# Peptides against a protein of PDB entry 3ZOQ, part 145

Target 1, 223 residues: chain A of PDB entry 3ZOQ
Amino acid sequence: QLLQDSWWNQLKEEFEKPYYQELREMLKREYAEQTIYPDSRDIFNALHYTSYDDVKVVILGQDPYHGPGQAQGLSFSVKPGVKQPPSLKNIFLELQQDIGCSIPNHGSLVSWAKQGVLLLNTVLTVRRGQANSHKGKGWERLTDRIIDVLSERERPVIFILWGRHAQMKKERIDTSKHFIIESTHPSPFSARNGFFGSRPFSRANAYLEKMGEAPIDWCIKDL

## One batch from the design tools (peptide; made by RFdiffusion4, then SolubleMPNN)

Design b2_p23_8_s1 (from b2_p23_8, 12 letters changed)
Fold by OpenDDE base, seed 4:
Structure b2_p23_8_s1 (fold): chain B 223 residues (1-223), chain A 23 residues (1-23)
Amino acid sequence: as target 1 above (223 residues)
Amino acid sequence: AEEENEELEKEEAERREAELKAE
């Protein structure tokens, strides 16, 4: 099956809806006719690495990196060997200042995903060199549903919302159950206006500890 | 005005972020 059982149970109804069928047909054409990122097998990597039940933290992104070899189906993450994008560099700078982690020699956040950090983009595909080219094609409806079913979950989730785009999803989150960590975006154009010093990693772990859960090991080992 | 400027800055930052993904 396409997804792990826990996600499939939550999302199976979406995949039968006309909007998703139309999205699927669009994607088939796009992948056949153009270079689309990530690889089609990696589209749902965020859900593959982090089951519905195992989600501890959600970090929302916009859409995948649109350069060759970058996107791996995880928000902000790049494949090993890929130069770290500016926002990711700033994420690691904040990580270092927040909890003392060294800056890794790669940009893969897979280790976070495996620990329950859902690295979800709101749009899961992109044309090469064309940012947001797949915006408004149906992904947002699916990813909204992902947020909704997490919001409905009894076990609390921590949502890290960097920037306006991510923060627009706050209205879908039951803040009586779930925790929100908000700041400006890690982009060089906004990081100095609130992202730096926001300490999202220690704050997330503090919430996890209050819930009696194991904290995330945010430190990333070199490859 | 400050709130509007902050919102515009965030929107611009996110747009710029999308552009920077080509690097």
Scores: peptide ipSAE 0.041, ipTM 0.707, DockQ to the pose 0.179
Fold by OpenDDE base, seed 2:
Structure b2_p23_8_s1 (fold): chain B 223 residues (1-223), chain A 23 residues (1-23)
Amino acid sequence: as target 1 above (223 residues)
Amino acid sequence: AEEENEELEKEEAERREAELKAE
C-alpha cells in the first residue's frame, strides 16, 4: 500500500522504524489467522481520501468498528448498507440541530473525507468482536506522528476532539496555530453531557471562514 | 499521568464496546 506522496513525505521515516516493522509483522499474522477489520486495503483510507496538504479538519476516533462489514478505515464511519452505530446516530442528530442537515440513510462519511476532514482513528485495526484488541501494538505511535506533522504544518488545522481519549492528544497540538473543538463523546453514555449542543460543525466552518478557507459541506446526501 | 491515561482509554474502549453490542 503506497500512501499519497504528501503523506509519504511526512511519514516515510516512521515506516522504516522498528516499531512499525513489528506492527506490520503482527498485522500479517493477525490478518492471516483471524478476522481483522477493516479490510487490509482500507486501513489507510483516511490518508487516501484526505492528503496531508488538504487536511482542514481532524476528527479523532479510538479504533475501528469490530463488526462484519462496518469499518471502512474512517473514524465513526460505516460502509453503506450498514446500520448506523449509536455514536454515529448522535453525530447526525447534532449535525441536524447544528446546521439543519437531514439525517442520511447511510453512515458513510466519505464525503467529509473528500473535503479535507481527516477521519483518523488512533488505532487503525481491530479483531472481530474484540474492541481495542490492537491497542498498544504500534498504531498509536504512527497516529501520534500524524498529529505531530499536522501540528507542525504552517497552514492551520481544526481538531475536533470528542471524549477523553481524543482530548489526550491536545498536548501534541500547537494551539498557537491550530484550533481545537472539544466536547464529550457522541456516545449515548456521554452525548447528553456536552456533545449535544456543542455545534462542532458550524464552529469548524466558522474557523475555516476566518482562515479564508472554504467551509465543509457537512450535509450527507442519501445513497 | 500515563497510568491515568490508560485508565481513561480503557473506560472509553469499554463504553464503545458496549455501544456496538447494543446494536
Scores: peptide ipSAE 0.054, ipTM 0.711, DockQ to the pose 0.050
Fold by OpenDDE base, seed 5:
Structure b2_p23_8_s1 (fold): chain B 223 residues (1-223), chain A 23 residues (1-23)
Amino acid sequence: as target 1 above (223 residues)
Amino acid sequence: AEEENEELEKEEAERREAELKAE
């Protein structure tokens, strides 16, 4: 897919590599033969909404939601009209407790993305009803490179790492330049073990202010 | 390290699947 120039400049070398060519060929077959999420035009929405230079915050997810109409190419986010998944509900509960935002009547995080919150999954596609079905097919190498080029950026980034999967990427982040906010995952299975009360939103904004940058308006308007 | 990563990813994938089934 076509990327913004800022990301293209950072990632163009990856797209020429054999692993990515193989990934693309795999995806062509998958989209032709099976129901794959998100829509093929939405795969790189995280990069479309948030340019390389505009990234202020990164929130890492694993892979897209695998139900119909859910995934929109942004980690944890669902299209308007889709029931909020449990983890997303907990994210909004923490948002409310942290900074007083109302719980929105939808699950779209596009407003965050437009403000510089890169909502990146490590794997960018999934088969319907088969969680993690595209693991180990090449996405992780590309998304690792995305983390790497952000880590190499002079302008600091805030990485919000919920759960073990995301936290394993910490080794790729230059903590001398960048800030990391870690907690347990927002999943109902782990949220009570540290996610609730972690206040990632206010903490992120505190770092942004310290850096002399505009804070994120985390509050999401109803549709 | 890679094996440990795979195990952790599997656990998270299973959690995600369970969450989606509960919807």
Scores: peptide ipSAE 0.066, ipTM 0.725, DockQ to the pose 0.051; fails the geometry check
Fold by OpenDDE base, seed 3:
Structure b2_p23_8_s1 (fold): chain B 223 residues (1-223), chain A 23 residues (1-23)
Amino acid sequence: as target 1 above (223 residues)
Amino acid sequence: AEEENEELEKEEAERREAELKAE
């Protein structure tokens, strides 16, 4: 896929490496033989909506939703008209309690992405009905590089790390330059153990204001 | 290290699978 120039400049060397070529060949077979999400044109939506230079906040997910019509190429986000998954519902509940936003009638987080919130999954594809089916196929190496080049950036970034999987990436983040917001995962199985009340949205905006940057408008309008 | 990471990812994958099936 074609990337915006800012990301291409940061990642072009990765795309020439054998691991990525092998990943690409694997994906060609998978998309031909299986139902894979998201649509192949949407795989890099996180990078399409948020340029390297425009990243203000990063929210890490594991891999895409594996149900029909759900995955949008953005972590935790679902296409309009799709029922909000439980984790996303909890994200909106925390958003409401944190900064008073109304719960939207859809689950699209594109408005966040357009404001500089990089909604990045560590694995960017999945087989229908098979969570984590594309784990260990090369995506993690690319997305680690994405984290690395952001960590190396002089302009500070805020990393929101929900759950243990995301928090394992903390070692790649230069905390002398960047900020980290950590809590349990928004999943119903963990949200009550620390996600609720963690107030990641107001905390992120507080850091942005300290850096002299415009805060994120986290409130999502109904469609 | 990598093994621990794999276990964590499996747990989260299973959790995600259960979450989506409950819808």
Scores: peptide ipSAE 0.052, ipTM 0.706, DockQ to the pose 0.052

Design b2_p23_8_s2 (from b2_p23_8, 11 letters changed)
Fold by OpenDDE base, seed 3:
Structure b2_p23_8_s2 (fold): chain B 223 residues (1-223), chain A 23 residues (1-23)
Amino acid sequence: as target 1 above (223 residues)
Amino acid sequence: DEAENEALEAELARRRAEELELE
């Protein structure tokens, strides 16, 4: 599926590189022989919903949910009708405490993506029931490039980095131009150690307002 | 919920792996 022009201009050289061609060949085999998530058409949904130029905020995830019908190509997001995973529930709890949003009756973060929140996983595919099964297959090199080209962008970006995996990408971000919001991961195993009370949503909007940009409407309407 | 438990265990595994990689 063709990317938006702004992303294509930034990433077109990557798609011609051997590592990506090898990744694509691997994925062709995987999708043919295994159950892989998300749907192949949804792999780049984060880039589809949020153009390179429209990115205001980046939220990094690790890899897609590996259960049936969950992953929709956006970090932390699940398709409507899917029960909210534990980390997502905690995200909504912090959202409620931070800026007063009601907890939605679904887990789709598409409304964030449409407003300029790039919901990017570092690995964009996964085998059913096998977390991190596509780690080290080439996605990380592409998504590192995505971070790099955003870091090189003149217009500032806000990077929300939950947990150590995401925070490892900090070295790729030019902090002279861009803002970073860090905390522990929203996972039930780490949320009480810093995520709760970190107020990433209001802080992100505060940066946006300081930059003279429209804030994100983080509140999600029921379906 | 079994699905929730599976997701939670997967998250735990990811967090543990992350910690081990950093040590």
Scores: peptide ipSAE 0.140, ipTM 0.769, DockQ to the pose 0.214
Fold by OpenDDE base, seed 2:
Structure b2_p23_8_s2 (fold): chain B 223 residues (1-223), chain A 23 residues (1-23)
Amino acid sequence: as target 1 above (223 residues)
Amino acid sequence: DEAENEALEAELARRRAEELELE
């Protein structure tokens, strides 16, 4: 199977739809003719690390990093040994100010994913050096469905929506069941306009505790 | 709606451009 059983049960109908088949064909050509990130095996890492049933928190990103060796199929995350991008650095700065975590010596957020933080980009692939190059090619429909099936889930989810792009998805989230944490984007361009001081990590854990769930250990150990 | 979309695209472009410049 392409996905874990829990996600497959939620998304199997999407994979049979024409839009996804067209997306797949497009991706086949792209990966054959261009350098595409992440590695094709890593496209669905967010779903691999965090099952449908285990999702506690969702953090939405736009699209993967477009530099060599950066993207690993998780929003905002970079492979170990890769320089932390500016937005990620700001995420760690807020993490430190929010709950006292040390700044890790790497940028991998896999430890979050393994705890139930779905690190989902709305677009899951990108051409090398060409940000948003795969925007509007079909990924958004699939990732919208991911948001929808989570919204329809009885067990509550916390959605962390940084910036306007992510916040556009608010209308898809049933706020009678789920919680939303919003702020400006962690990008240096916008972080000082609200992201810094927004304390999304402690707020998320507060919601989890209120729901009777274990909090996320947001602190990332050095490698 | 159209104005919102335009503003969104502008923001995305600016944020991404700045991130690229700082890397």
Scores: peptide ipSAE 0.060, ipTM 0.653, DockQ to the pose 0.049
Fold by OpenDDE base, seed 1:
Structure b2_p23_8_s2 (fold): chain B 223 residues (1-223), chain A 23 residues (1-23)
Amino acid sequence: as target 1 above (223 residues)
Amino acid sequence: DEAENEALEAELARRRAEELELE
């Protein structure tokens, strides 16, 4: 996949490293021998939709949905026509409560990505039906670098970190420059412990406005 | 397959529950 120039400039050295070459070879085998999500052409959709310089907000996920037709290379997002997973439903519930958006009839977050919301999973591929099956294969090193180069960017970024897994990346973020919004995960098992009522969307926009940037239009239109 | 998708979503939810247990 060809990355945008802005990301290429930041990550080109990673792609030459042995770990990434090994990852690539692993993925070639996996895609040939297993059912892997997302489609190989969609692996880097987060970077495709949101350039390095255009990143305003980062929302970290763990790894892609592992069901047919679900993953589209964006954290928490599902392709149109796909039933909204429980966590995503809760995200939309909080969105509605936070800033009054209607619940969309689909689960695609592409509109966020196009506005500068980097919807990044720490692991970018998964085997069908096997959550986190590609953990520890090299993606984390690349995505750590993505976080690092954003942290090093002079223009501030807002990191939305839901749950412990995402929050573990906080140590990589220069909080003297960047803003962090933390809460429990939107999962039905954790949402009531802090996610609901955390108002991450209005808080993010408040930071953006303080920075003199255009806020995100978080509301998603029906398809 | 809607039934399959439902099952997979349930699995995803379960995995998230496991993550919470580790928190």
Scores: peptide ipSAE 0.057, ipTM 0.716, DockQ to the pose 0.630
Fold by OpenDDE base, seed 5:
Structure b2_p23_8_s2 (fold): chain B 223 residues (1-223), chain A 23 residues (1-23)
Amino acid sequence: as target 1 above (223 residues)
Amino acid sequence: DEAENEALEAELARRRAEELELE
């Protein structure tokens, strides 16, 4: 896919590397032979909605939802009309408790993305019904580079790292420039162990304000 | 490191399983 200039300038070298070419060839086969999510046109939606320069906050996910009509190329986000997955429901519960937002009647986080919240999965595709089926195929190297180039950016970024998988990326983040918010994962399996009450949204906005940047409007309007 | 990765994978599997069960 053709990326915005800001991301292209940061990532163009990756797309020329053998690992990415192999990944692309794999994906061509997968999309031809299997049902793969998200739609191929939506794979890089996180980068489409949020330019390199406009990134204020990063929220890392693992890989896309693997059910029909769910994934839209944004971590934790689901298309309108799709039932909110458990982790997303808990995200909205924390959002409500943290800053008073109402729980939206849909699960689309596009409004966050448009404000500079990069909703990035470490793996950007998945086979239907098979979680992590595209793990270790090359996406992680690209998304590591995305984290790296953001870490290298002079303008500060806030990284929200829910759970162990996301927190493993902390070593790639220059904490002398950037801010990290960590907690357990919003999954019902882990949410009660630290995610609830972690108040990542108000904390992120507090940091943005300290840096003289506009805060994120985390509240999501009903559709 | 390998042991840590094993624990991580187990955690991820449990979380994914729970997500599927509750959807």
Scores: peptide ipSAE 0.054, ipTM 0.656, DockQ to the pose 0.050

Design b2_p23_8_s3 (from b2_p23_8, 13 letters changed)
Fold by OpenDDE base, seed 2:
Structure b2_p23_8_s3 (fold): chain B 223 residues (1-223), chain A 23 residues (1-23)
Amino acid sequence: as target 1 above (223 residues)
Amino acid sequence: MEAENEELERREREEREKRLAEE
């Protein structure tokens, strides 16, 4: 079984579809012939850390970091000991300004994932040094289904959609049940155009509290 | 069609720029 029961029940039909089988065969070749990130065991870390039922917040990324040792199967997150990428630094700057959290000495967002923040990339693998190299290979169909089954869930979800790529998924989200927090992307190219000051963390917690749920502890302790 | 293509190209460029900024 690839996934825990809660996700398996939602996604098992996808894994039987031809597109996913083709994706799987492609990935087998890629991992054999190329350096692919994340580690094959980490591809579904977002789903491993956050069960279907435990999802409170979704943060959508595009695809994994393509540098050595960076990607850990979570959007925007990097393994401990890895230099924080510029977008992640900006995320932490906004976190500090929004709710007063200190900037952590690492870039791991696992603590968010464990609290119900689904850190989902739309594409779950990448070739070393080749951003978007696995775009259009089938991941988007699976991750669209992940969004769909969350949208279909009765218990509300908060979707944080940074930048246009993530915002394109808004059409898949039932806004009668779910909340959307939108801004520009945390990238240095766009952060000053609306990401900074967007206060996604406090806004997410405000929605959680409104739903009678425990807020996320967004503050990340040093390692 | 042309406007759609320009928008797609713009999106792709913006996506590439975002990824490059994350390197």
Scores: peptide ipSAE 0.025, ipTM 0.608, DockQ to the pose 0.110; fails the geometry check
Fold by OpenDDE base, seed 3:
Structure b2_p23_8_s3 (fold): chain B 223 residues (1-223), chain A 23 residues (1-23)
Amino acid sequence: as target 1 above (223 residues)
Amino acid sequence: MEAENEELERREREEREKRLAEE
């Protein structure tokens, strides 16, 4: 099975649709002919680490990092030993200012994923050195369905939407049940325009506590 | 129609700029 049972039950109908079959055939060619990131085994890591029922928080990204060894199937996250990208550095700076966490010596967000933070990109693959190269190929339809089934869930979810691309998904979220945290993107081009000082981590935990759920331990230990 | 196209082009440019900052 490609996915664990909880996500499979929510998404199984999508995998039988023509758009996904066409996407799958495209990906087979791409992985055979080009260097594609992440590794094919890591494409669904966000869903592997965080079950449908365990999702507490969603952080939306656009598409994977396109450099060697960077992408690990989680939005904004990089494998241990990889230099932290500028946006991720700014995320950790805001984390430090928001709740006092130290800056970790690595960029892996797996500890967040294991606590119920779904680190989802809207596009799940990319060609080496070619940002957005797999945009409009079918991933957006699947990831829209992921947002939809979470929005339909009775148990509330917190959506963190950094920048306009992520904020365009707000129309798919039932705000009568779910909470949204919005700011500018952590990118150096936009972070100073509202991301810094937005305090998304403490705000997310405040909502979790209000709902009677355990807060996220956002602090990342050194490896 | 022109205003919608300009907004789309602006959004595409902003998306590219954000991506370049993550390299």
Scores: peptide ipSAE 0.025, ipTM 0.611, DockQ to the pose 0.109
Fold by OpenDDE base, seed 5:
Structure b2_p23_8_s3 (fold): chain B 223 residues (1-223), chain A 23 residues (1-23)
Amino acid sequence: as target 1 above (223 residues)
Amino acid sequence: MEAENEELERREREEREKRLAEE
């Protein structure tokens, strides 16, 4: 799948590098021999829904959900009809408490992506039932470059960094230009330690307004 | 070296626990 021109211009050099060629060959074997998520057509959905220039907010995840029908190429997001994972439920609980949105009857965050919320995992594929099975295979180098080119952009970006894994990327972000919203992870194991009450949605919109940007409509309609 | 490895292992464990919670 061809990336949008805006992302292609930023990432074309990466796709020619040996590490990405090796990653691609690995993925060809994995998709042929194993059940891999998301669907191969959905791997770059985050970049498809949100162009380089249209990025307003970045939300970093680790890797895709590894259950059937869950992953759709967007961090934390699940396809309609899929039960909301615990972390996503907590995201919606915080959304409700922060800005009064109703909890949607589905877990698709596509509406955020279409508004400029880059829902990026650091690793973009996973084997069925095997969390982190594609860690260290080259995705992190590409996704680090995605963060880098956004950090280099003059137009400010808001990075929402939930938990330590996402927060490790802070060193790549020019805080003289960009805003960072940090809290504990929405996971049930950490949400009560700072995610709840962190109000990332209203804070993100407050920064957007200060920059003269349109705020995100974070409220998700029922399907 | 050992302290860095312990911190890395701790981080990896915390990351695994977070993923299990996302299931």
Scores: peptide ipSAE 0.025, ipTM 0.614, DockQ to the pose 0.110
Fold by OpenDDE base, seed 4:
Structure b2_p23_8_s3 (fold): chain B 223 residues (1-223), chain A 23 residues (1-23)
Amino acid sequence: as target 1 above (223 residues)
Amino acid sequence: MEAENEELERREREEREKRLAEE
């Protein structure tokens, strides 16, 4: 089975659709002919670490990092030993200012994923050195369905939407049931325009506490 | 040292390109 049972029950119909079969055939060619990130076994890591029922928070990204050894199938996250990208550095700066966490010596967000933070990119693969090279190939239809089935869930979800691309997904979210935290993107070009001081981590935990759920431990330990 | 600098410069360029796509 490609996915855990909870996600499979929600998404099994998508994998049988022509668009996904075409996407799969495209990916087979791309992985054979080009260097593609992440590793093919890591494409669905966001769904592997966080089951459908365990999702508490969603953080949307665009597409994977396209440099060697960076992408690990989680939005904004990089493998241990990889230099922290500028956006991720700004995320950790805001984390420190928001709730007092130390800046970790690595960029892996796996500890968030294991606590119910779905670190989802809208596009799940990329060609080396070519940002958005797999945009419009079918991933967006699958990831839109992931947002839809979470929006349909009775148990509330917190969506953290950084920047315009993520905020475009707001129309798919039932705001009568779910909470949205919006700001500018953590990118150095936009972070000073609203991301810094937005306090998404404390705000997310405040919503979780109101719902009677355990808060996320956002602090990341050094490796 | 040169190979490490080239990889660093490449990574910085790739990070800039990603940021432009994320805006």
Scores: peptide ipSAE 0.025, ipTM 0.578, DockQ to the pose 0.165

